# Ledger of designs, part 142: peptides against a protein of PDB entry 3H8D

Target 1, 122 residues: chain A of PDB entry 3H8D
Amino acid sequence: DMKRQQRFFRIPFIRPADQYKDPQNKKKGWWYAHFDGPWIARQMELHPDKPPILLVAGKDDMEMCELNLEETGLTRKRGAEILPRQFEEIWERCGGIQYLQSAIESRQARPTYATAMLQNLL

## One batch from the design tools (peptide; made by RFdiffusion4, then SolubleMPNN)

Design b2_p22_3_s1 (from b2_p22_3, 9 letters changed)
Fold by OpenDDE base, seed 4:
Order: C-alpha cells, then sequence, then structure tokens
Structure b2_p22_3_s1 (fold): chain B 122 residues (1-122), chain C 122 residues (1-122), chain A 22 residues (1-22)
C-alpha cells in the first residue's frame, strides 16, 4: 500500500577505525535510510574515502537494517529525519536511479514505494 | 564532580547536499561540542543557511553525540580541540545561555558543568 | 543518542565487512 508513510533519515558517523583517532583524523560519513512504512526500502552510505554505497530492499537485505522503523529509534532522534528531497538529491547524485532500476530489471528488488515511483517515472 | 576535565572541540563540515557541488557552492558549517569529562554536555552546529542549532544534555540527548569522548576520537584529531572561550563566544552569540537556562528551569537539562556554571552566574 | 549511533555503526560495519568479502 503506497499510502504508507515515507520517512527519510540521515545520521552522521565516524568510521570505527577512526573513532579513537585524533579528531583531525576522523572523517565523517553519512548514513541514509528510506523507510516505506515500517520497513526500510533504501539505504545509502556516504564515505569520506570510497564510493557511495547504495542498497535496496530485496537485493541487499543482508546488508541493510533489519529492524523496523520503531525499533531503530530514528524517529526519536532529533535532527535525524530529513525531507524526501534531501534523500533523493543524494540518491540521484550517487546513481541510485540506475542502481534501483537494475535491481528491478533483474527482479532482485522487493517492491516498495521506491520501486513504484521509479517505474512511474520511466 | 566539577573536577572533571572540560574539553571543547570544533569540526567543520560540508552539507551532504553540497558534497558534489563545485567548491564555490560548498558552504562550510561548524560542529561544536563541549565534553564534561567523558560525556557531552553541550553541542552546537553553525550552518550557512539556517539558524544555529543548540543542544544540551538531558534535553537533547537524542540529537547529540552518544559516544564518550574517547570513542569520538576528537582528542586525536589535530586542530579539533579549541579553547573554552572559543566555544563560549559562539555559544553566547547563538543564545546558548538562554537556551540552557530554559532547559534548567523546565528540568529538562541533565546536570553538567555547564548547568552548574550557569547557575553560579545567575 | 547512543542507540541510534550504535545502530548506524553496526550497519556501517556490516556493509564494510560484506564489501571487503567480495
Amino acid sequence: as target 1 above (122 residues)
Amino acid sequence: as target 1 above (122 residues)
Amino acid sequence: DKEVEELVLEQIERTLRLLESK
């Protein structure tokens, strides 16, 4: 049901390897999540020294958050929630459209709001 | 115990939306943190195109750094640590005194060095 | 928030491990 609430979140992170380094040596990354209702639909990671990581439900389930939205605590973290466009802008820049499209074409993607929107767009 | 070491840090950041823009379009923000011993007491974010964000322990825990100081690696980042006054000057300019005072009055603030100092000042 | 931070760190570690294994 596409009437499910679409919610987007962004959390900065310091790489585990950098956590105990001097602040100058701690490069910040960004973790993004798109939840289609209670379940994650897309996940994205911006790393300071490697290409972005794109993940989509169905294809990348093993790498993605397995908790439902409420279990994550994201809704309770101030500043974590972002606007849809704030997610999509980065998603697009990282090649997310092509990535998701390929996942759909290969029938690896689990149907989500994201897959539906992309299919409507194309 | 007010004998805990008070340490302050500042790190620049580029908004995720600007990461892929031309350098001229990348506006730098600043992330500030005050640690009262191992735990964060205050956090502040300066953004190029929106009001400063002020956060205080207790009230804004969900939005603040959850790592203890050592886990952040800030102590190991060259140039990250700043003088107390370098933090306080910005804090004051951003209305931090009033913000913290309100948090104390509403009993939302967790007691920290910052709350103690403010209560001594008033 | 420690809980959210831990969640993210766990996720990051998971992706890193999986990518390195490929």
Scores: peptide ipSAE 0.188, ipTM 0.517, DockQ to the pose 0.545; fails the geometry check
Fold by OpenDDE base, seed 2:
Structure b2_p22_3_s1 (fold): chain B 122 residues (1-122), chain C 122 residues (1-122), chain A 22 residues (1-22)
Amino acid sequence: as target 1 above (122 residues)
Amino acid sequence: as target 1 above (122 residues)
Amino acid sequence: DKEVEELVLEQIERTLRLLESK
């Protein structure tokens, strides 16, 4: 299972409420995704004026991307794919380790590369 | 052990024989490195007019980078760090899977993230 | 890429709706 390719993506977004505003009033957020093979393992959103959103597979399936990696088009968008560390650095700063750990302990997390790596870290 | 950070780098190089030639006659090669934590696990060199060179830790230590990751300065060189897939794609095209497999079977390869991943693949 | 942009916007809207419902 750990043979699956781990791929990470980052996409800037303009909030739906700001889409039709003047450019100076369009605050940019950042959408992050970690795919463990074809399926998402972690999702993260940095919003310009609210706390970061952390999501992990199993626990937060209803809030996360339901498309497989190929369906998303992320692999075909230049500049979307980022280094693992570029994802992990933000994930850690946002309290992702504690969030995923809690999801594992509560038996809400689906086993993924992320859960396995966390268990190696602890 | 699999908690170690896997980082990949690519830098262009000019052949020693071409160093003092005119720019139009300086054929560019590519140097690739995979670091498993602080130490190199795989190294690869693409030359403009000879076969690729594949190197794996344990077997090819004398030909590989002797510096730990921090000593190389690669982490501080803009554009040097690449995605895992950018390394793996070239590695696979150059016969890296077979090369590493042979090194494992002959008991020449030092156990690394690369050897572990290969054993997961096979 | 409009397709990826739409994907992200849909995901953002989904999370926002769920946050508002809590």
Scores: peptide ipSAE 0.193, ipTM 0.568, DockQ to the pose 0.671
Fold by OpenDDE base, seed 1:
Structure b2_p22_3_s1 (fold): chain B 122 residues (1-122), chain C 122 residues (1-122), chain A 22 residues (1-22)
Amino acid sequence: as target 1 above (122 residues)
Amino acid sequence: as target 1 above (122 residues)
Amino acid sequence: DKEVEELVLEQIERTLRLLESK
């Protein structure tokens, strides 16, 4: 329910293909996650050379983190956790509101804190 | 309701009596606030030389911030906003759970996100 | 730190594979 803790995380990454390149050739991306309680509700990836990837629970389960939050170790990584707005600002810029809205309308999204918030926004 | 945004803030302060002392003699305290939507739900003050002060909505209204969140300017002060856990960790250390519980039991606390969370914890 | 990094890399790889398959 809405009393579940909402937590947000951001992790930089180097693309797998760039892992062993010279540092100057390693382009950095950003991985974002919103957890509604123990389970991921939204995931977002900013890549250095392609459009942002937006993922929402229910619709994109196969592509999203399958581990519960505790299993991920995110809560134990210093600097990983971010403020809600630090997630939402990017989410909005990437068209996340429209993406989630469409997922709801198509009955693909499972209910999360994010869906509830959006439904209140509409 | 539980869909209101929960936001937390921390501001350092110098005691009024120390305002014009030499910098080395200005003891710093910390002011913490939890806003449940636009209104403060909990307030906490850490002082360098006296016990922490804990305040909860309903019980301690006269001693708590009277401005709505937007009026405080806290959302526009860089570095003021903190993660929920950064508030809760200190709140717990200061006996905040017991304090709020007592306020609920005495019918002094008004319902907030904090009271709801505590009631779920019990 | 490396554990989280590996997790993220695994997730990134998953998304990339699945998106490329579409």
Scores: peptide ipSAE 0.193, ipTM 0.541, DockQ to the pose 0.687
Fold by OpenDDE base, seed 3:
Structure b2_p22_3_s1 (fold): chain B 122 residues (1-122), chain C 122 residues (1-122), chain A 22 residues (1-22)
Amino acid sequence: as target 1 above (122 residues)
Amino acid sequence: as target 1 above (122 residues)
Amino acid sequence: DKEVEELVLEQIERTLRLLESK
């Protein structure tokens, strides 16, 4: 639904195992989320020592944020919200287009703004 | 075209008449722009002592920014780019929906992402 | 902000656990 607000967020994280290490040994990761209205459409995780994790609604529901946007508190955290392109650039670089396309073709993806945009692109 | 990048910008301006006044007497206005790909789709101006100015492509071309996005340098100005909702919230508050709707109905509006979104809403 | 950071950590842990089980 084109009426729904598309909002994107990015949060850095330090792995629990690194929490008590010296600053130089705390490797930073990045958590990304795309919300299509109140519900998450895409989630992405950049890890310091692992391949990126890409998740799409429908296919990866069990692994994704289960809270609606308001429940997360993301909108109230200064600096958390990012521009659409700031999300999309990383998404594309990590192979997100192919990942979502495959999810659509396998009928695993829930229809979202993301699926609609992809189908407009192709 | 859904493939085009939608980008939004906001820049403060001080009226020429206030340029040489004391800081407390310099009234700040705000210039807003929505670019649909390389070309402006909507422009909006908030003035300290005048009603807001709303402009839409096709109808108001002569009063709008004539530069393409790259020519403006806006993408290189730190703090100029804003989130879509930061533009839309002000646009809506200033009566932008009605303004664009009227421009479409009078066949003055050039088709843009903005016109498409409005027609999805209605 | 601390609450959001904790949320993210929980999400990260859950994601990793589930992916490891696949």
Scores: peptide ipSAE 0.192, ipTM 0.557, DockQ to the pose 0.739

Design b2_p22_3_s2 (from b2_p22_3, 13 letters changed)
Fold by OpenDDE base, seed 2:
Structure b2_p22_3_s2 (fold): chain B 122 residues (1-122), chain C 122 residues (1-122), chain A 22 residues (1-22)
Amino acid sequence: as target 1 above (122 residues)
Amino acid sequence: as target 1 above (122 residues)
Amino acid sequence: SEEVERLVQKQIERTLALLESR
């Protein structure tokens, strides 16, 4: 159902190796999530010292958030929710279009709002 | 038509008196806008040294943005657009509910998404 | 206010010009 609410979130994270370092030595990464209704459709991680990680539902389920939207508590965390474009801008910059397209073509992607939108775009 | 797109924006401003001061002496205010389709429905100004200014369509037209959404260029300014709750949180804190309600009761408010939502809330 | 709107518009215009220059 493409009528499901699309919600996007961003959370900063500190690498495990940096957790106990002084603040000046803690390099922040960013965790992004796109929820299509209650379930995650896309996930993205911006790391300070390695390439971005892109994940899509169906293909990367084992590496993605396994909690539904309500379970995450993201909707209750002030500042976590972001606009669609704030997600998509980074997604596009990181090659997300091609990544999701490949997942669709290989029949690895679970149908979501994201897959439908991309199929309309191409 | 309550099917119109609701979009919200926030822009910092420096007081005219502070424009030519050193950065440390420039106190920032915040300009907020709610657009119901192409036209503004609510406007809000947070000032560093005076009470917030709340404005609603119909009642305060002469003091509000007279440009339609496209004319403002706000949709093209990165970081200007905000989530609905980012606007509403400040609106509520500043007494916006009571302000809009009074405008409706006095028949000064132009019907907008904002007026309709408030009438549903009360 | 009109004065604030003017300042906002000016800031927007500067931003757009900057973006166009990139």
Scores: peptide ipSAE 0.021, ipTM 0.422, DockQ to the pose 0.045
Fold by OpenDDE base, seed 4:
Structure b2_p22_3_s2 (fold): chain B 122 residues (1-122), chain C 122 residues (1-122), chain A 22 residues (1-22)
Amino acid sequence: as target 1 above (122 residues)
Amino acid sequence: as target 1 above (122 residues)
Amino acid sequence: SEEVERLVQKQIERTLALLESR
């Protein structure tokens, strides 16, 4: 059901190794999530010193947020929710389109709003 | 290092509740950011129907953009970058000077170009 | 990613606690 609400979130994180360092030595990462209704469709992690991690539902379930949107509390966290384009811009720059496409072609991706939209673009 | 490049950005946003409404019912807000070098120093959000949100590094990290400037893609978004005064004018009108000062006095603010400048003004 | 998820959840919890205290 593509009528489900699409909601996007971004949360910063500090690497465990940096948590007790001086502020200048705390390199922040960013955790991104796309929820297609109650369930996560895509996840993305920007790290300060390693390649971005792209994750898509179906293929990468074991590495993605296992909580439904309500369980995460993200909707109650000020500043956590972002606009769709704020997610998509980063997703695209990180090669997310190609990653998702590959997951679809390999039949690993679970159908989501994201898979549907991508299939409409191709 | 106050020699870091100070860059300012402004992006419009639509409230989540209004995203699927008709255009006439989509009240726009404005997201402002001040980057002191690669990292955000101040963030400001103008909302259509609630008080402005002021955020300063150190105190409000969890509510602020945690992407470094390069990761945001703001430098590549046409029309996003604004002049320093375009940020400061709104910041001042929203009580940003007092807000930052309070954050400094409470030792919550992380040292930034903004904190340094404010301390020089007082 | 598991560690990141843990950190994210902790941050969410901290934020929620702060919001509740307001």
Scores: peptide ipSAE 0.075, ipTM 0.398, DockQ to the pose 0.033
Fold by OpenDDE base, seed 1:
Structure b2_p22_3_s2 (fold): chain B 122 residues (1-122), chain C 122 residues (1-122), chain A 22 residues (1-22)
Amino acid sequence: as target 1 above (122 residues)
Amino acid sequence: as target 1 above (122 residues)
Amino acid sequence: SEEVERLVQKQIERTLALLESR
């Protein structure tokens, strides 16, 4: 059995309110995704003017990207893919460990590579 | 001052939902782009099962191709380049004139060859 | 987040058209 490849991506976004402002006044956010094989496991949004959003599969499916990895085209988008630690560093800073842990304990999280790794650490 | 070359391209796409269906069940859409020199001025998407999407630089930057013309490789893709009228015909049919006009009047459109031409006509 | 998600989805879908054509 082949181990599912863990792949991470990041893309910037501009807030709707800033779309029509001058470039100097456009604060960009960052959209992060962790794919466990073809399916998303975690999503994270860094906003310029509000708290980060953390999302985990199972609990937050309705708020997460619904496209599978291949459908996203992210693997073919230049500059989108990032290293695992580049995702995890931000995830940790945003309280992602606690968020995922809580989702696991409440039985809301769908089993993923992320849940497995966290359970191994705890 | 050299005039920027206006180049137009069209490529087919398959809807994400149809990607894994049999070829017989894959309805193709059409992606159109107008490049004003190296930068995109207008984009248009014809979908098999929903209204066309019209996009103009400045207003719709976040939804348009972010690659410059050279980066797209479209100039090297056999069959991708089309004549100006081949783009404009579809643009007109889809209400592109009104869309661009509205974007100009609302000051959302970035000045391009397209905005200039339209302003000359109106 | 829904609005941002929709924007991201649109960006992805638009990009896919070009990428898949390559």
Scores: peptide ipSAE 0.085, ipTM 0.475, DockQ to the pose 0.036
Fold by OpenDDE base, seed 5:
Structure b2_p22_3_s2 (fold): chain B 122 residues (1-122), chain C 122 residues (1-122), chain A 22 residues (1-22)
Amino acid sequence: as target 1 above (122 residues)
Amino acid sequence: as target 1 above (122 residues)
Amino acid sequence: SEEVERLVQKQIERTLALLESR
């Protein structure tokens, strides 16, 4: 449904192994989320020491955030919300278009704003 | 309303000054919350280096958690929820009864399960 | 108290990120 609000968020994380190191010795990762209304549609993780992780609703539900948007508290965290393009730029660079397309073609992706937009693009 | 569920939570916190120290050098504080249904009724903070902080709904709203219970994510954090007595024991030791009573008498406390119980006790 | 709340919220969110990460 196109009436649902699309919102995007980004949160940094520090690896457990680095949590007690000095700031200069903490390699930061980034957690990204796209919410289609209350529910997550896409998730993306940038790690300092391994390949990016891409996840899409339907296919990867068990590995994605299980909380709805309000339950996450993301909307109350200053600086967490980002612009759509800030998400999409990283998504594209990480091969997200191909990943989502593959999930659609295999009938593993559940319909979201993201699937609809991709299908409009193709 | 006595039909509302009373739930209690406890979360440790590390002071900003200690966040990059080794575990043995991090003095831990404790954040406590009592939720009367969706909304916080009492909050309590144990600090390693200063007196406890006691807060009650109505009087201290601006210093208390502004999120409702579901928005906090506390119910999804393993080990965060505690028994009523685990909260009350600390509350009593910190002078919470007197604090809440004072708030009631000054007409600063909004009615909660906590105010009702105290009024039943007195 | 507000500072503590901020820290608590940050810790919750950090936990989420860590739990969600592989």
Scores: peptide ipSAE 0.037, ipTM 0.401, DockQ to the pose 0.057

Design b2_p22_3_s3 (from b2_p22_3, 7 letters changed)
Fold by OpenDDE base, seed 2:
Structure b2_p22_3_s3 (fold): chain B 122 residues (1-122), chain C 122 residues (1-122), chain A 22 residues (1-22)
Amino acid sequence: as target 1 above (122 residues)
Amino acid sequence: as target 1 above (122 residues)
Amino acid sequence: DKEVDELVMEQIERTLALLEAK
């Protein structure tokens, strides 16, 4: 549904294992989210010491943010919202196109703006 | 064409009449642009002392930016690019939905991402 | 908003913990 707003967010996170370490020993990761209207469509996590994590709605629901957009408070956090391209650039570099395509082909992906856009591109 | 990137920009401007005045006497306006791929789709200007100006591709080509996106250098100007919603919020407040709709109905608007989105909303 | 930040971070941490456990 093209009526829904597409909004993208990025926030830093500290790994649970590093949570109680001294600030200098905390390795910062990055958490990315794409919301298709009120619901998350894609999630991505950059880690300092392991491969990126790619998640898509339908396939990875249990590992993704369960809050709707308003519940997250991300829209009210200054600096959290990012441009679409800022998300897509990282998504592409991490192999997100192939990941989402495979999820569509295996019938695991829930239809979202992301799936529609990919189907339009390919 | 949903394949084209939608990018939005905002830059301040000083009115020609105020150009040579002291900084405190210069009234700042704001210039907004929506690019549908390489070409401008919508333009908007906020003025300190007159109504906003709304412009749409096809209808207002002669009053809009003639440069393609790369030629403008906007992508290389730090702080110029804005979120889609930052453009749309102002556009809506200025009556942009009705303006673009009227341009479509009168067959003056060139088909763009903006016209497609509006047709999807209404 | 500290409450919002805490909520988001808690959810992220839970997700990370689940992934690390697999």
Scores: peptide ipSAE 0.053, ipTM 0.553, DockQ to the pose 0.482
Fold by OpenDDE base, seed 1:
Structure b2_p22_3_s3 (fold): chain B 122 residues (1-122), chain C 122 residues (1-122), chain A 22 residues (1-22)
Amino acid sequence: as target 1 above (122 residues)
Amino acid sequence: as target 1 above (122 residues)
Amino acid sequence: DKEVDELVMEQIERTLALLEAK
């Protein structure tokens, strides 16, 4: 639905293994989410010491945030919301376009704003 | 075109009449712009002591910024870019929906992302 | 994923606390 607002968020995370370490040993990662209206469309995670994780709705539902946007409280977290390009720049750099494209071709992706935009791009 | 990036910006301005006054007498206004790809789609100005100014492409071309997005340098101005909702919240509060709707009905509005979204909303 | 949700919520809370403390 073209009416649905596309909103993007980023929050830092510290690996559970690092949670009790000295600050200097807490390697910060980043959790990103794209919400197509109330529902997550894409998720990615930047980790300090492993490849980025890319996830798309339909294909990766079991590994993605199951909370709707309201339930996350992200909209109430100061500094959590980011510009679309701030998400897309990282997404593209991490190979997200190809990842989503493959998910569409394999019929694994749930139709979202992201899938629609990609189809327009190709 | 669905491919076009929607970007929003806000910068402060001081009225020309206040430019040489003491800081305490410089009433700050705000200039907002919505760019549909390289071209401006909507503009609004919040003034300290007069009603907001709302402008839409096609109808108000003569009063709107004539520079394309690249020419403005807004993308290179730290803190100038704002979230879509930061623009829309003010736009809506200032009666922008009705303004754009009227421009569409009178066939004055140039088709943009904004006009398309409004048509989807109604 | 429930575990993901819990992790996200935990991180959100930690982040908020950090931001509010500044």
Scores: peptide ipSAE 0.062, ipTM 0.561, DockQ to the pose 0.058
Fold by OpenDDE base, seed 5:
Structure b2_p22_3_s3 (fold): chain B 122 residues (1-122), chain C 122 residues (1-122), chain A 22 residues (1-22)
Amino acid sequence: as target 1 above (122 residues)
Amino acid sequence: as target 1 above (122 residues)
Amino acid sequence: DKEVDELVMEQIERTLALLEAK
């Protein structure tokens, strides 16, 4: 049901190869997630040295966060939760609308709040 | 207060350098934690190719987990929580008693359940 | 350490994946 709460999160990450480098040599990326109720609907990763990665539920399950929202602890991590628009702005800039639309058209996307909203706009 | 619940956890880890290797080439280490209430008191890491790392609150805060217990999600991860003795056995084998004692004597250790218990034994 | 926290979270995800694969 669309009555599920929509929540968005962002955390930084350091690439495994940079983990043991000096601070100035650790290039920071960003991990974004949209949770539709307890389950992830969209994931996005911004990297310092490669194009963004976009992932949608159903199509990209094997590459996405496997923990439900409560299991992640993100709701209890100060500064992790962001406003919907803070996620959507980056999502749009990265071509997320087109990516999700293609996933819907190919019947790869699992129905989520995100798919429903996009279909309302079409 | 010593009325805080003591909880212990263990999870495996793969070294960053091995992350993209074939399964047989991924040498597994182990991450251990003792939480005194919401805050970590002791941390220990077993590595496949180097000596164990021992860490105690107060002395090693910059190298230890900064998340409180609930933030880690460890309490919700199946198989992560272990019995006190399962932690203590490894701690003892790795020289943890001497390490913590030295931290207390140098006034580097933050008071925890672990420091209190050790001081009771002295 | 924040970098340690990030590593721990990543390892948690990987561990779950390994457990589910077995």
Scores: peptide ipSAE 0.039, ipTM 0.415, DockQ to the pose 0.057; fails the geometry check
Fold by OpenDDE base, seed 3:
Structure b2_p22_3_s3 (fold): chain B 122 residues (1-122), chain C 122 residues (1-122), chain A 22 residues (1-22)
Amino acid sequence: as target 1 above (122 residues)
Amino acid sequence: as target 1 above (122 residues)
Amino acid sequence: DKEVDELVMEQIERTLALLEAK
C-alpha cells in the first residue's frame, strides 16, 4: 500500500577508521533514511571528505540498511526522526531526483513511495 | 503497482558438492522463483535429500536471488518460465501459505503481490 | 549491507547512552 506511513530519520556517524582517533580527528558524517512503511526506500550519507552517497531501494539494496524500521530502533532514538522536507531538501541538493529517475528508467528501482512521488512530479 | 506482471520460473540445479560426481551420483534439485514485476517476491528450492526451502521477500532477502528479473536472464532461458499454477501448486504443497502468513504476522514480509493475494484469500 | 547496519546500530546505541547519561 502506497499509503503507508512515510518516516524520515537522520543520525550522525563516525567512520570506523576514525573511531579510536582523538576527538579533533573524528570526522562526523550524517546518515539519512526514508522508510516507506517498515522498509527503507531511500538512504543518503553525507561525508566530510567525500561526495554524498545516494541509494535507492532495488538498485542499491546491497549497500543500504537491511533492517526493517522496527529493527533499527530509530523510532526510539530521541532526535533521530526528522520532517519529510528535512530529508528532501538534502536529497534534492545532492542530486537525488536525477539519481532516482535514472534508476527508474534503467528498471533498477524497486517501486516505493519515492518512485511514485517522482513519477507524479514529472 | 500491484498490477505488475507476475512471472514464474523454475530451473534445475546440481548441488555444488555433486558437480564433479558421476551422473548417477548427481542429485538434481529444483529452483523456483516468483517475480512481482522486476523483483522477486517468493523463492522455493526442492532438494532431493532435505526439506524444501521456502523464502519470501523482506524476511529472507539475504537468502534469495538479489538480481532483478532482467539480470537473471530467466526470460531468455528456454523452458524456464512456468505458469502461475505450476508454482503455486508446489508452494502450497510445501506449506508456503502458512509460511508467508507467519511472515506477514511477524511484520517480516515486504509487501508484494504475494502478500496481497494471501490477505485477499483469508 | 550488514556493515552499514552494524554501524548504524552502533551509532544509535552510543547516542542513546549519551542522552541517558544527561
Scores: peptide ipSAE 0.066, ipTM 0.358, DockQ to the pose 0.033

